# Peptides against a protein of PDB entry 2XVC: the designs that were tried, part 50

Target 1, 50 residues: chain A of PDB entry 2XVC
Amino acid sequence: ITERELLDYIVNNGGFLDIEHFSKVYGVEKQEVVKLLEALKNKGLIAVES

## One batch from the design tools (peptide; made by RFdiffusion4, then SolubleMPNN)

Design b2_p26_1_s2 (from b2_p26_1 with H1M L3R K8R E12N R14I H17R)
Fold by OpenDDE base, seed 4:
Structure b2_p26_1_s2 (fold): chain B 50 residues (1-50), chain A 26 residues (1-26)
Amino acid sequence: as target 1 above (50 residues)
Amino acid sequence: MTREDLERAAENGIPLRIKVTEKGLE
């Protein structure tokens, strides 16, 4: 999964992300999702609010 | 949130609320 694909998922999911759920449904390792989120955050594309 | 916080959320199934910036919407 790419950063843009994860970002699009977040947008389409109303800004909501359950990493554990996402990992189970889409077969992406949890650590990979965390890595992608960190990249998105560092690029100023997202802010994790809660 | 720190990376450690994200990892904790991932391990414990805690949902995240994420703001997508205008830059992210481009």
Scores: peptide ipSAE 0.772, ipTM 0.940, DockQ to the pose 0.884
Fold by OpenDDE base, seed 1:
Structure b2_p26_1_s2 (fold): chain B 50 residues (1-50), chain A 26 residues (1-26)
Amino acid sequence: as target 1 above (50 residues)
Amino acid sequence: MTREDLERAAENGIPLRIKVTEKGLE
């Protein structure tokens, strides 16, 4: 999964992301999701609010 | 939220609320 694909998922999911759920459903490693989120955050594309 | 917080959320199934910035929507 790419950064843009994860970003689009977040948008389509109303801004919510359950990493465990996402990992189970889409077969993406939890570490990979965390890595992608860090990249998105560092690029100023997202802010994790809670 | 820190990297450690994200990892904790991943392990405990805690949903994250994420703001997508204007730049992210481009």
Scores: peptide ipSAE 0.771, ipTM 0.940, DockQ to the pose 0.851
Fold by OpenDDE base, seed 5:
Formats: C-alpha cells, sequence, structure tokens
Structure b2_p26_1_s2 (fold): chain B 50 residues (1-50), chain A 26 residues (1-26)
C-alpha cells in the first residue's frame, strides 16, 4: 500500500482509522500502517487528533 | 500522538481520529 492509498482511505472513511481493523481487512502489517501514518504526518498531510 | 501512541492503538484496536490537511487534499 502507498501513502496516497492510505490517505485516500482515511478521507473516504470520514477521517477515522482503526489500525488493527485495517490490518485485518486489507492484509497490511500493523507496523507498515504506523510507518505510513508517520510519513503522512511528517509531510504535513495529516494530523492525528485522538 | 507519538509513535508509541500509534503502536499502542495498533495493538489494542483503538480507533484514531485523523484530520486531513489542505495539503493532504491536493
Amino acid sequence: as target 1 above (50 residues)
Amino acid sequence: MTREDLERAAENGIPLRIKVTEKGLE
């Protein structure tokens, strides 16, 4: 999965992300999702609010 | 949230609320 694909998912999911759920449904390692979120955050594309 | 917080959320199934910035929507 790419950063843009994860970002698009977040947008389409109303800004909510359950990493465990996402990992189980889409077969992406939890560590990979966390890595992608950190990249998106560091690039100023997202902010994790809660 | 810190990296550790994200990892904890990943392990415990805690949903995250994420704001997409204007830059992210480009």
Scores: peptide ipSAE 0.771, ipTM 0.940, DockQ to the pose 0.870
Fold by OpenDDE base, seed 3:
Structure b2_p26_1_s2 (fold): chain B 50 residues (1-50), chain A 26 residues (1-26)
Amino acid sequence: as target 1 above (50 residues)
Amino acid sequence: MTREDLERAAENGIPLRIKVTEKGLE
């Protein structure tokens, strides 16, 4: 999964993300999702609020 | 949220609220 694909998912999912659920549904490792979120955050594309 | 907070959320199934910035929407 690419950063843009994860970003699009977050937008389409109303701005929330359950990493465990996402991992189970889409077969992406939890570590990979966390890594992508860190990249998106560091690039100023997202802010994780809660 | 810190990296450790994200990892904790991933392990415990805690949903995250994420704001997508204007830059992220481009």
Scores: peptide ipSAE 0.770, ipTM 0.940, DockQ to the pose 0.869

Design b2_p26_1_s3 (from b2_p26_1 with H1M L3R E7V R14I H17K E22K)
Fold by OpenDDE base, seed 4:
Structure b2_p26_1_s3 (fold): chain B 50 residues (1-50), chain A 26 residues (1-26)
Amino acid sequence: as target 1 above (50 residues)
Amino acid sequence: MTREDLVKAAEEGIPLKIKVTKKGLE
Protein backbone atom coordinates (compact mmCIF):
# COMPACT_ATOMS: atom_id res chain seq x y z
CA ILE B 1 0.00 0.00 0.00
CA THR B 2 1.19 3.49 -0.84
CA GLU B 3 1.05 6.60 1.28
CA ARG B 4 -1.51 8.10 -1.08
CA GLU B 5 -3.70 5.03 -0.89
CA LEU B 6 -3.70 5.13 2.89
CA LEU B 7 -4.36 8.85 2.84
CA ASP B 8 -7.29 8.38 0.48
CA TYR B 9 -8.68 5.69 2.73
CA ILE B 10 -8.48 7.99 5.73
CA VAL B 11 -10.29 10.73 3.83
CA ASN B 12 -13.00 8.39 2.62
CA ASN B 13 -13.39 6.97 6.12
CA GLY B 14 -14.16 10.32 7.66
CA GLY B 15 -10.71 10.71 9.15
CA PHE B 16 -10.94 7.60 11.29
CA LEU B 17 -8.47 4.76 11.21
CA ASP B 18 -8.48 1.59 13.26
CA ILE B 19 -5.05 0.19 12.52
CA GLU B 20 -5.90 -3.27 13.78
CA HIS B 21 -9.08 -3.40 11.74
CA PHE B 22 -7.37 -2.03 8.67
CA SER B 23 -4.60 -4.57 8.99
CA LYS B 24 -7.08 -7.43 9.18
CA VAL B 25 -9.21 -6.26 6.29
CA TYR B 26 -6.51 -5.22 3.85
CA GLY B 27 -3.74 -7.58 4.86
CA VAL B 28 -1.25 -4.86 5.65
CA GLU B 29 1.06 -5.34 8.61
CA LYS B 30 0.33 -3.06 11.53
CA GLN B 31 3.96 -1.97 11.54
CA GLU B 32 3.63 -0.91 7.92
CA VAL B 33 0.54 1.15 8.65
CA VAL B 34 2.34 2.89 11.50
CA LYS B 35 5.29 3.58 9.22
CA LEU B 36 3.02 5.09 6.60
CA LEU B 37 1.26 7.25 9.17
CA GLU B 38 4.59 8.55 10.42
CA ALA B 39 5.58 9.42 6.88
CA LEU B 40 2.30 11.22 6.23
CA LYS B 41 2.65 13.11 9.48
CA ASN B 42 6.25 14.08 8.82
CA LYS B 43 5.26 15.39 5.40
CA GLY B 44 2.60 17.56 6.97
CA LEU B 45 -0.23 15.73 5.24
CA ILE B 46 -2.00 14.57 8.40
CA ALA B 47 -2.25 15.27 12.09
CA VAL B 48 -3.20 12.51 14.48
CA GLU B 49 -5.65 13.96 16.98
CA SER B 50 -6.62 10.98 19.11
CA MET A 1 1.05 11.59 19.02
CA THR A 2 4.34 9.73 19.10
CA ARG A 3 5.26 6.61 17.19
CA GLU A 4 5.03 4.72 20.45
CA ASP A 5 1.47 5.93 20.87
CA LEU A 6 0.62 4.77 17.37
CA VAL A 7 2.06 1.35 18.07
CA LYS A 8 0.03 1.13 21.25
CA ALA A 9 -3.13 2.12 19.41
CA ALA A 10 -2.42 -0.54 16.81
CA GLU A 11 -1.87 -3.26 19.38
CA GLU A 12 -4.88 -2.35 21.48
CA GLY A 13 -7.28 -1.69 18.62
CA ILE A 14 -7.89 1.93 19.54
CA PRO A 15 -9.31 3.90 16.61
CA LEU A 16 -7.46 7.05 15.64
CA LYS A 17 -8.97 10.35 14.59
CA ILE A 18 -6.83 11.88 11.89
CA LYS A 19 -7.01 15.36 10.44
CA VAL A 20 -6.04 15.57 6.81
CA THR A 21 -4.38 18.90 6.11
CA LYS A 22 -4.94 21.09 3.08
CA LYS A 23 -1.63 19.82 1.82
CA GLY A 24 -2.83 16.26 2.22
CA LEU A 25 -5.92 17.00 0.16
CA GLU A 26 -3.91 18.36 -2.77
Scores: peptide ipSAE 0.770, ipTM 0.941, DockQ to the pose 0.880
Fold by OpenDDE base, seed 3:
Order: C-alpha cells, then sequence, then structure tokens
Structure b2_p26_1_s3 (fold): chain B 50 residues (1-50), chain A 26 residues (1-26)
C-alpha cells in the first residue's frame, strides 16, 4: 500500500482509522501502517488528533 | 501523537481520529 492509498482511505473513512481493524481487513502489517502514518504526518499531510 | 502512541493504538485496537490537511487533499 502506498502513502496516497492510505491517505485516500482515511479521507473516504471520514478521518477514522482503526489500525488493528485495517490490518486484519486489508492484510497490511500494523508496523507498515504506522510507518505510513508517520510519513504522512512528517510531510504535513495529516494530524493525528486522538 | 508520538510514534509510541501509534504503536500502542495498533496493538490495543484504539481507534484514531485523523485530520487531513489542505496539503493532504491536494
Amino acid sequence: as target 1 above (50 residues)
Amino acid sequence: MTREDLVKAAEEGIPLKIKVTKKGLE
């Protein structure tokens, strides 16, 4: 999964993300999701609120 | 949230609310 694909998912899901659920449904490692989120955050594309 | 917080959320199934910036919507 690419950064843009994860970003698009977040947008389409109303900003909601359950990493554990996402990992199970889409078969992406939890570590990979965390890595992508950190990249998106560092690029100023997202802000994790809670 | 810090990386450690994200890892904890991933391991414990804590849902996250994420704001997509204007830059992210481009």
Scores: peptide ipSAE 0.769, ipTM 0.941, DockQ to the pose 0.885
Fold by OpenDDE base, seed 2:
Structure b2_p26_1_s3 (fold): chain B 50 residues (1-50), chain A 26 residues (1-26)
Amino acid sequence: as target 1 above (50 residues)
Amino acid sequence: MTREDLVKAAEEGIPLKIKVTKKGLE
């Protein structure tokens, strides 16, 4: 999964992301999702609020 | 939210609310 694909998912999911759920459904390692989120955040593309 | 908090959310199934910035929507 790419950064853009994860970003698009977040947008299409109303801004909500359950990493555990996402990992189970899409077969992506939890650590990979965290890594992608960190990248998106560091690039100023997202802000994780709560 | 720190990386440590993200890891905790991943382990415990806590849903995150994420703001996508204008830059992210490009």
Scores: peptide ipSAE 0.769, ipTM 0.940, DockQ to the pose 0.866
Fold by OpenDDE base, seed 5:
Structure b2_p26_1_s3 (fold): chain B 50 residues (1-50), chain A 26 residues (1-26)
Amino acid sequence: as target 1 above (50 residues)
Amino acid sequence: MTREDLVKAAEEGIPLKIKVTKKGLE
């Protein structure tokens, strides 16, 4: 999965993300999702609020 | 949230609320 694909998912899901659920549904490692989120955050594309 | 918080959320199934910035929407 690419950073843009994860970002698009977040947008389409109203900003909601359950990493465990996402990992189970899409077969992406939890560590990979966390890595992608960190990348998106560091690029100023997202802010994780709660 | 810190990376540690993200890892904890991933392991415990805690939902995250994420703000997509203007840059992210480009």
Scores: peptide ipSAE 0.770, ipTM 0.941, DockQ to the pose 0.867

Design b2_p26_1_s4 (from b2_p26_1 with H1M L3R K8R R14I H17K E26K)
Fold by OpenDDE base, seed 2:
Structure b2_p26_1_s4 (fold): chain B 50 residues (1-50), chain A 26 residues (1-26)
Amino acid sequence: as target 1 above (50 residues)
Amino acid sequence: MTREDLERAAEEGIPLKIKVTEKGLK
């Protein structure tokens, strides 16, 4: 999964992301999702609010 | 939210609320 694909998922999911759920459903390693989120955050593309 | 917080959320299945910035929306 790419950064853009994860970003699009977040948008389409109403801004919510359950990393564990996402990992189980889409077969992406949890550490990969965290890595992508960190990249998105560091690029100023997202802010994790809660 | 720190990386440690993200990893904890990943381990415990805690949903995150994420704001996509204008930059992120392209």
Scores: peptide ipSAE 0.767, ipTM 0.939, DockQ to the pose 0.863
Fold by OpenDDE base, seed 4:
Structure b2_p26_1_s4 (fold): chain B 50 residues (1-50), chain A 26 residues (1-26)
Amino acid sequence: as target 1 above (50 residues)
Amino acid sequence: MTREDLERAAEEGIPLKIKVTEKGLK
């Protein structure tokens, strides 16, 4: 999955991301999801709560 | 949160605030 695909998912999901759920449904390792989130944060695209 | 919100945030250089949970509610 790409950063853009993850971002689009989050937007379509109302700004919410359940990492465990996402990992199970889309077959992406939780560590990879976190890596993508870090990239999005570093680009100033998102700010993460919790 | 919508596509418009994302584009507006990007234009203004304001990060889009999102909620992340590590584990599903049980």
Scores: peptide ipSAE 0.460, ipTM 0.837, DockQ to the pose 0.075
Fold by OpenDDE base, seed 1:
Structure b2_p26_1_s4 (fold): chain B 50 residues (1-50), chain A 26 residues (1-26)
Amino acid sequence: as target 1 above (50 residues)
Amino acid sequence: MTREDLERAAEEGIPLKIKVTEKGLK
């Protein structure tokens, strides 16, 4: 999964992301999702609110 | 939210609320 694909998913899901759920449904390692979120955050593309 | 918080959320199945910035929407 690319950073843009994860961004699009977050937008389409109303800004919500359950990493465990996402990992199970899409077959992406939880560590990979966390890595992507960190990259997006560091690039100023997202802010994790809660 | 810290890296540790994200990892905990991944382990516990806690849903995150994420703001996509204007930059992220481009």
Scores: peptide ipSAE 0.767, ipTM 0.939, DockQ to the pose 0.858
Fold by OpenDDE base, seed 3:
Structure b2_p26_1_s4 (fold): chain B 50 residues (1-50), chain A 26 residues (1-26)
Amino acid sequence: as target 1 above (50 residues)
Amino acid sequence: MTREDLERAAEEGIPLKIKVTEKGLK
């Protein structure tokens, strides 16, 4: 999965992301999702609130 | 949130609320 694909998913999901759920449904490793989120955050594309 | 917070959320199945910036929407 690409950064843009994850970003689009977040937008389409109302800004909510359950990493465990996402991992199980889409077959992406949890560590990969965390890595992508860190990249998006560091690029100023997202802000994780809670 | 820190990297550790994200990892904990991933392990415990805690949903995250994420704000997408204008830059991210482009």
Scores: peptide ipSAE 0.766, ipTM 0.939, DockQ to the pose 0.867

Design b2_p26_2_s1 (from b2_p26_2, 8 letters changed)
Fold by OpenDDE base, seed 1:
Structure b2_p26_2_s1 (fold): chain B 50 residues (1-50), chain A 26 residues (1-26)
Amino acid sequence: as target 1 above (50 residues)
Amino acid sequence: MKLRIKLTEKGKKYLEEEKKKEKELE
């Protein structure tokens, strides 16, 4: 999963992301998902509201 | 863990441009 793909997923999900669910569905480690989110946040592309 | 994530204007523009790049490569 790329940062772009994750962003697209988030948009398509109305801004909601269940890390555990995503991890299971896409076979991506939870740590990797968090890493991608941190990258996106650090780039100023997203704001995490939870 | 369930998160609510909002794309910034920068994020929206980024996503748009990235999709454009992908389209151009196809």
Scores: peptide ipSAE 0.620, ipTM 0.866, DockQ to the pose 0.872
Fold by OpenDDE base, seed 4:
Formats: structure tokens, sequence, C-alpha cells
Structure b2_p26_2_s1 (fold): chain B 50 residues (1-50), chain A 26 residues (1-26)
């Protein structure tokens, strides 16, 4: 999954992301999801609120 | 782990531009 794809998913899911759920459904390792989120955050593209 | 994520204005513009680029390559 790309950063763009993850961003699009987040938007389409109302800003909510369950890492465990996402990992199971989309076959992406949890650590990979976290890595993508950290990249997005470091680029100033997202803010994690909880 | 459940997270609440907000796209910044920069993030929104980035997403828009990336989608536009994707269409240009089609």
Amino acid sequence: as target 1 above (50 residues)
Amino acid sequence: MKLRIKLTEKGKKYLEEEKKKEKELE
C-alpha cells in the first residue's frame, strides 16, 4: 500500500483507523501501517488525535 | 490499536495532487 492509498482510506473511513483491523483486512503488516503513518506525520500531512 | 487521524490542509492538497497525477498517467 502507498501513502496516497492509506490517506485515501483514512479520509473515506471518516478519519478512523484501526491498525489491527486494517492489517487483517488488507493484508498489510501492522508495523508497515505504523511506518506509513509515521512518514505521513513527519511530512506534516496528518495529525494523530488519539 | 484504534486511531483518530486528521488530515492537515497540506495533507488534503497532497492527496488531491497525487490523485491528479495518477489520472494523468492513465
Scores: peptide ipSAE 0.621, ipTM 0.866, DockQ to the pose 0.865
Fold by OpenDDE base, seed 2:
Structure b2_p26_2_s1 (fold): chain B 50 residues (1-50), chain A 26 residues (1-26)
Amino acid sequence: as target 1 above (50 residues)
Amino acid sequence: MKLRIKLTEKGKKYLEEEKKKEKELE
């Protein structure tokens, strides 16, 4: 999955992301999801609120 | 772990641009 695809998912899911659920449904390792989120955050594209 | 994530204005623009580029390459 790409950063763009993850962003699109987040938007389409109302800003909510369950890492465990996403990992299972989309077949992406949890550590990969976290890596993508860290990249997005570091680029100033997202803010993690809770 | 459940997270609440907000796209910044920069993030919103980035997403729009990336989706536009993707469409242009199809």
Scores: peptide ipSAE 0.620, ipTM 0.867, DockQ to the pose 0.845
Fold by OpenDDE base, seed 3:
Structure b2_p26_2_s1 (fold): chain B 50 residues (1-50), chain A 26 residues (1-26)
Amino acid sequence: as target 1 above (50 residues)
Amino acid sequence: MKLRIKLTEKGKKYLEEEKKKEKELE
């Protein structure tokens, strides 16, 4: 999955992301999801809460 | 783990541009 695809998913889900759920549904390792989120955060594209 | 994520203005612009590029490849 690409950064663009992940961003689009987040937007379509009202800004909510359940990493465990996403991993199971899309077959992406949890570590990979976290890696993508950190990349997006470091680029200043997102702000993560909780 | 459930997270609440907000796109910054930069993030919103990025997403728009990426989708635009994707569309142009068709």
Scores: peptide ipSAE 0.619, ipTM 0.865, DockQ to the pose 0.879

Design b2_p26_2_s2 (from b2_p26_2, 8 letters changed)
Fold by OpenDDE base, seed 1:
Structure b2_p26_2_s2 (fold): chain B 50 residues (1-50), chain A 26 residues (1-26)
Amino acid sequence: as target 1 above (50 residues)
Amino acid sequence: MKLKIKVTEKGKEYLEKEKKKEEELK
């Protein structure tokens, strides 16, 4: 999965992301999801609210 | 771990640009 794909998922899911659920459904390692989130955050594309 | 994420204006712009690039490459 790419940063764009993850970002699009977040947008289409109302901003909500369950890392465990996402990992299971899309077959992506949890650490990879976190890595992508960190990249998005570091680029100023997202902010974690809670 | 359940998160609530805010997509910044920069993020929204990025997403649109990336989608446009993908469409152009089809």
Scores: peptide ipSAE 0.666, ipTM 0.883, DockQ to the pose 0.846
Fold by OpenDDE base, seed 2:
Structure b2_p26_2_s2 (fold): chain B 50 residues (1-50), chain A 26 residues (1-26)
Amino acid sequence: as target 1 above (50 residues)
Amino acid sequence: MKLKIKVTEKGKEYLEKEKKKEEELK
């Protein structure tokens, strides 16, 4: 999965992301999801609210 | 772990640009 694809998912899911659920559904390792989130955050594309 | 994420204006702009690039490559 790419940063764009993850960002698009987040937008389409109302900003909510369940890492465990996403990992199971899309077959992506949880640590990979976290890595992508960190990249998006570091680029100023997202902010984690809670 | 359940997260609530804000997509910034920069993020929205990025997403539109990336999707446009993908469409142009089709």
Scores: peptide ipSAE 0.666, ipTM 0.883, DockQ to the pose 0.850
Fold by OpenDDE base, seed 4:
Structure b2_p26_2_s2 (fold): chain B 50 residues (1-50), chain A 26 residues (1-26)
Amino acid sequence: as target 1 above (50 residues)
Amino acid sequence: MKLKIKVTEKGKEYLEKEKKKEEELK
C-alpha cells in the first residue's frame, strides 16, 4: 500500500483508522501501517488527534 | 490501536494531486 492509498482510506473512513483492523483486512503489517502514518505526519499531511 | 486522524489542507491537496497524476498515467 502507498501513502496515497492509506491517506485516501483515512479520508473515506471519516478520519478513523484501526490499525489492527486495517492490518487484518488489507494484509498489511502493523509496523508498515505505522511507518506510512509517520511519513504522512512528517510531511504535514495528517495530525493524529487521538 | 484505534486512531482519529486529522487530514490537513495540505494533505487534502496532496491527495487530489496524486489522484490526478494516477488518472493521467492511464
Scores: peptide ipSAE 0.667, ipTM 0.883, DockQ to the pose 0.848
Fold by OpenDDE base, seed 3:
Structure b2_p26_2_s2 (fold): chain B 50 residues (1-50), chain A 26 residues (1-26)
Amino acid sequence: as target 1 above (50 residues)
Amino acid sequence: MKLKIKVTEKGKEYLEKEKKKEEELK
């Protein structure tokens, strides 16, 4: 999965992301999801609210 | 872990540009 694909998912899911659920459904390791989120955050593309 | 994420204007612009690039490659 790419940064673009994850960002698109977040937008289409109203800004909500359940890492456990996403990992199960899309077959992506939880640590990979976290890595992609950190990349998006460091680039100023997202901010984590809660 | 359940997160609430704000997509910045920069993020929205990035997403649109990346999707246009993918369309051009199709």
Scores: peptide ipSAE 0.667, ipTM 0.883, DockQ to the pose 0.844

Design b2_p26_2_s3 (from b2_p26_2, 8 letters changed)
Fold by OpenDDE base, seed 3:
Structure b2_p26_2_s3 (fold): chain B 50 residues (1-50), chain A 26 residues (1-26)
Amino acid sequence: as target 1 above (50 residues)
Amino acid sequence: MKLRIKLTEKGKKYLEEEEKKRKEEE
């Protein structure tokens, strides 16, 4: 999965992301999802709350 | 883990540019 695809998913899901759920549904390792999120955050494209 | 993510203005512009690139390839 690309950064663009993950960003599209987040927008289409109202800004909510369940990493566990996403990993199971899309077959992406949780570590990879976190890595992509960190990249998006470092580029200043998103803000993350938890 | 469940997260709440907000798109910045820079993020919005990024998506706009990505859409332009996709249309240019058609």
Scores: peptide ipSAE 0.589, ipTM 0.847, DockQ to the pose 0.925
Fold by OpenDDE base, seed 4:
Structure b2_p26_2_s3 (fold): chain B 50 residues (1-50), chain A 26 residues (1-26)
Amino acid sequence: as target 1 above (50 residues)
Amino acid sequence: MKLRIKLTEKGKKYLEEEEKKRKEEE
């Protein structure tokens, strides 16, 4: 999965992301999801509120 | 872990640019 794909998912899901659920559905390791989120955050594209 | 994520203005502009790129490649 790419940063763009994850970003699209987040937007299309109203900004909500369940890492556990996403991992199971899309077959992506939780650590990889977190890594992508950190990349998006570091680029200033997202803000994590919880 | 459930997260609430906000798209920044920069993020919104990024998506806009990415969509433009997709259309240019078609």
Scores: peptide ipSAE 0.590, ipTM 0.848, DockQ to the pose 0.928
Fold by OpenDDE base, seed 2:
Parts: structure tokens; sequence; C-alpha cells
Structure b2_p26_2_s3 (fold): chain B 50 residues (1-50), chain A 26 residues (1-26)
């Protein structure tokens, strides 16, 4: 999965992300999801609110 | 773990540019 694809998912899901659910459904390791989120955050593209 | 994520203005612009690139590649 790419950063763009994850970002699209987040937007299409109303800004909500369940890492456990996403990992299971899309076959992506939890650590990979977190890695992508950290990259997006470090690039200043997203903010984690809760 | 459930998260609430908000796009920044920079993030919104990023998505816009990525969509342009996608269409250009078609």
Amino acid sequence: as target 1 above (50 residues)
Amino acid sequence: MKLRIKLTEKGKKYLEEEEKKRKEEE
C-alpha cells in the first residue's frame, strides 16, 4: 500500500482509521500501517487528533 | 487501535496533485 492509498482510505472513511481492522481487511501489517502514518505525519500531511 | 485523523491544508493539496498525476498517467 502507498501513502496515497492510505490517505485516500482515511478520507473516504471520514477521517477514522482502525489499525487493527485495516490490517486484517487489507492484509497490511500493523507496523507498516503505523510506518505510513508516521511518514504522512512527518511530512505534515495529517494530524492525529485522537 | 482507533484513530481520528485530520488532513492538513498541505495534505489536501497533496491529494489534489496526486489526483492530477493519476489522470495524466491514463
Scores: peptide ipSAE 0.590, ipTM 0.846, DockQ to the pose 0.883
Fold by OpenDDE base, seed 1:
Structure b2_p26_2_s3 (fold): chain B 50 residues (1-50), chain A 26 residues (1-26)
Amino acid sequence: as target 1 above (50 residues)
Amino acid sequence: MKLRIKLTEKGKKYLEEEEKKRKEEE
């Protein structure tokens, strides 16, 4: 999965992301999901509320 | 872990640009 794909998912899911659920459904390691989120955050594209 | 993610203004503009690009190249 790419940063763009993850961003699209987040938007289409109303801004909510369950890392555990996402990992299971899409077969992506939780560590990889976190890595992508950090990249998006570092680019200033997203903010993690909670 | 369930997270609440907010798009920044930069993020919104980024998506707008990417959607435009996708539409033009599709």
Scores: peptide ipSAE 0.590, ipTM 0.847, DockQ to the pose 0.884

Design b2_p26_2_s4 (from b2_p26_2, 11 letters changed)
Fold by OpenDDE base, seed 3:
Structure b2_p26_2_s4 (fold): chain B 50 residues (1-50), chain A 26 residues (1-26)
Amino acid sequence: as target 1 above (50 residues)
Amino acid sequence: MKLKIKLTEKGKEYLKEREEEEKKKK
């Protein structure tokens, strides 16, 4: 999965992301999901609220 | 872990640019 695809998922899901659930459904390691999130955050594209 | 994420203005612009790129490929 790409950063773009993850970002699209977040937007389409109202900003909510359950890392464990996402990992199971899309077959992506939790570490990879976190890596993508950090990349998006470092690029200033997202802000984590909770 | 459940997270609540907000898209920044820069993030919104990023998505707009990506949408335009996809449109041009058709």
Scores: peptide ipSAE 0.565, ipTM 0.844, DockQ to the pose 0.911
Fold by OpenDDE base, seed 5:
Structure b2_p26_2_s4 (fold): chain B 50 residues (1-50), chain A 26 residues (1-26)
Amino acid sequence: as target 1 above (50 residues)
Amino acid sequence: MKLKIKLTEKGKEYLKEREEEEKKKK
């Protein structure tokens, strides 16, 4: 999965992301999801609210 | 771990640009 694809998912899911659920459904390692989120955050594309 | 994430204005612009790129590839 790419940063763009993860970003699309977040938007389409109303901004909610369950890392464990996402990992199970999409077959992506949890650490990879976190890595992508960190990249998006560092690029200033997202803000984590909670 | 459950998160609530907000798109920034920069993020919205990023998605717009990527959407335009995808349309060009079709």
Scores: peptide ipSAE 0.565, ipTM 0.843, DockQ to the pose 0.884
Fold by OpenDDE base, seed 4:
Structure b2_p26_2_s4 (fold): chain B 50 residues (1-50), chain A 26 residues (1-26)
Amino acid sequence: as target 1 above (50 residues)
Amino acid sequence: MKLKIKLTEKGKEYLKEREEEEKKKK
């Protein structure tokens, strides 16, 4: 999965992301999801609120 | 772990630009 794809998912899901759920459904390792989130955050594209 | 994530204005601009780029490739 790409950063763009994850970003699209987040937006389309109202900003909610369950890492465990996402990992299971999309076959992406939890570590990879976190890595992508960190990249998005470092680029200033997202902010984690909770 | 459940997260609530906000798309920043920069993020919104990014998506807008990416959409335009995809259109150009088609």
Scores: peptide ipSAE 0.565, ipTM 0.844, DockQ to the pose 0.915
Fold by OpenDDE base, seed 1:
Structure b2_p26_2_s4 (fold): chain B 50 residues (1-50), chain A 26 residues (1-26)
Amino acid sequence: as target 1 above (50 residues)
Amino acid sequence: MKLKIKLTEKGKEYLKEREEEEKKKK
C-alpha cells in the first residue's frame, strides 16, 4: 500500500484508523503502517489527534 | 492502536491536486 492509498483510506474512514485492524485486512505490517503515517505527517499532510 | 487522524489544509490541497491529476490521465 502507498502513502496515497493510506491517506484515501483515512479520509474515507472519517479520519479513524485502527492500525491492528488495517494490518490484518490489508496484510501490511503494523510497522509499515506507522512508517507511512510518519511520512504523511512529515510532509505536513496529516495530524494525529489521538 | 486506534488513531484519530486529521487532514491538514496542505493534506486537503494534496488530495485535490491528485484528483485533478487522475482526471487528466483518464
Scores: peptide ipSAE 0.565, ipTM 0.843, DockQ to the pose 0.910

Design b2_p26_3_s1 (from b2_p26_3, 10 letters changed)
Fold by OpenDDE base, seed 3:
Structure b2_p26_3_s1 (fold): chain B 50 residues (1-50), chain A 26 residues (1-26)
Amino acid sequence: as target 1 above (50 residues)
Amino acid sequence: MIKEDDKLKIKVTEKGKKYLAERAAE
């Protein structure tokens, strides 16, 4: 999965992301999801609210 | 610091929205 695809998912899911759930459904390692999220955050494309 | 077991609420910034719009136009 690409950064763009993950960002699209976040938007389409109302901003909610359960990393464990996402990992199981899409077959992406949890550490890979975290890596992509950190990249999005560092680029200023997202902010974590809770 | 994002943890693997986190259930997150994420805000897409205006920069993020612009990014998506630009990619959609490719």
Scores: peptide ipSAE 0.690, ipTM 0.898, DockQ to the pose 0.876
Fold by OpenDDE base, seed 2:
Structure b2_p26_3_s1 (fold): chain B 50 residues (1-50), chain A 26 residues (1-26)
Amino acid sequence: as target 1 above (50 residues)
Amino acid sequence: MIKEDDKLKIKVTEKGKKYLAERAAE
């Protein structure tokens, strides 16, 4: 999965992301999801609210 | 720090929205 694809998912899911759930459903390692999220955040594309 | 077991509420910034718009228009 790419940063763009993950960002698109976040938008389409109303901003909610359960890393454990996402990992299970999409077959992406949790560490990879975190890596992508950190990249998105570092680039200023997302803000983690809670 | 984002943890692997986190359930997150994420806001897409204006920069993020512009990013998506640009990528979608490619």
Scores: peptide ipSAE 0.692, ipTM 0.899, DockQ to the pose 0.904
Fold by OpenDDE base, seed 1:
Structure b2_p26_3_s1 (fold): chain B 50 residues (1-50), chain A 26 residues (1-26)
Amino acid sequence: as target 1 above (50 residues)
Amino acid sequence: MIKEDDKLKIKVTEKGKKYLAERAAE
């Protein structure tokens, strides 16, 4: 999974992301998901609301 | 800090939207 792919997923999922669920469904380590999210956030591409 | 067990609500910023649009146009 790339940053772009994760960002696209977030958009298509209405902004909701369950890291545990995503990890299980897509076979991506939770640590990797968090890493990608932090990158997206640091680049100013997303804001975590809750 | 984003935690592994978090269920998140994420806002895609205007910058993020432009980013996706640009990538889609490539």
Scores: peptide ipSAE 0.691, ipTM 0.898, DockQ to the pose 0.892
Fold by OpenDDE base, seed 5:
Structure b2_p26_3_s1 (fold): chain B 50 residues (1-50), chain A 26 residues (1-26)
Amino acid sequence: as target 1 above (50 residues)
Amino acid sequence: MIKEDDKLKIKVTEKGKKYLAERAAE
């Protein structure tokens, strides 16, 4: 999965992301999801609210 | 620090929205 694909998922899911759930559904390692999120955040593309 | 077990609420910034628009045009 790419940063773009994860970002698109976040938008389509109303901004909600359950990392455990996402990992199971899409077959992506949890650490990979976190890595992508950190990248998106560091690029200023997302802000984690809670 | 984002944790692996976190259930997150995420805001897509205006920069993020522009990013998606640009990628859609590729």
Scores: peptide ipSAE 0.692, ipTM 0.899, DockQ to the pose 0.891

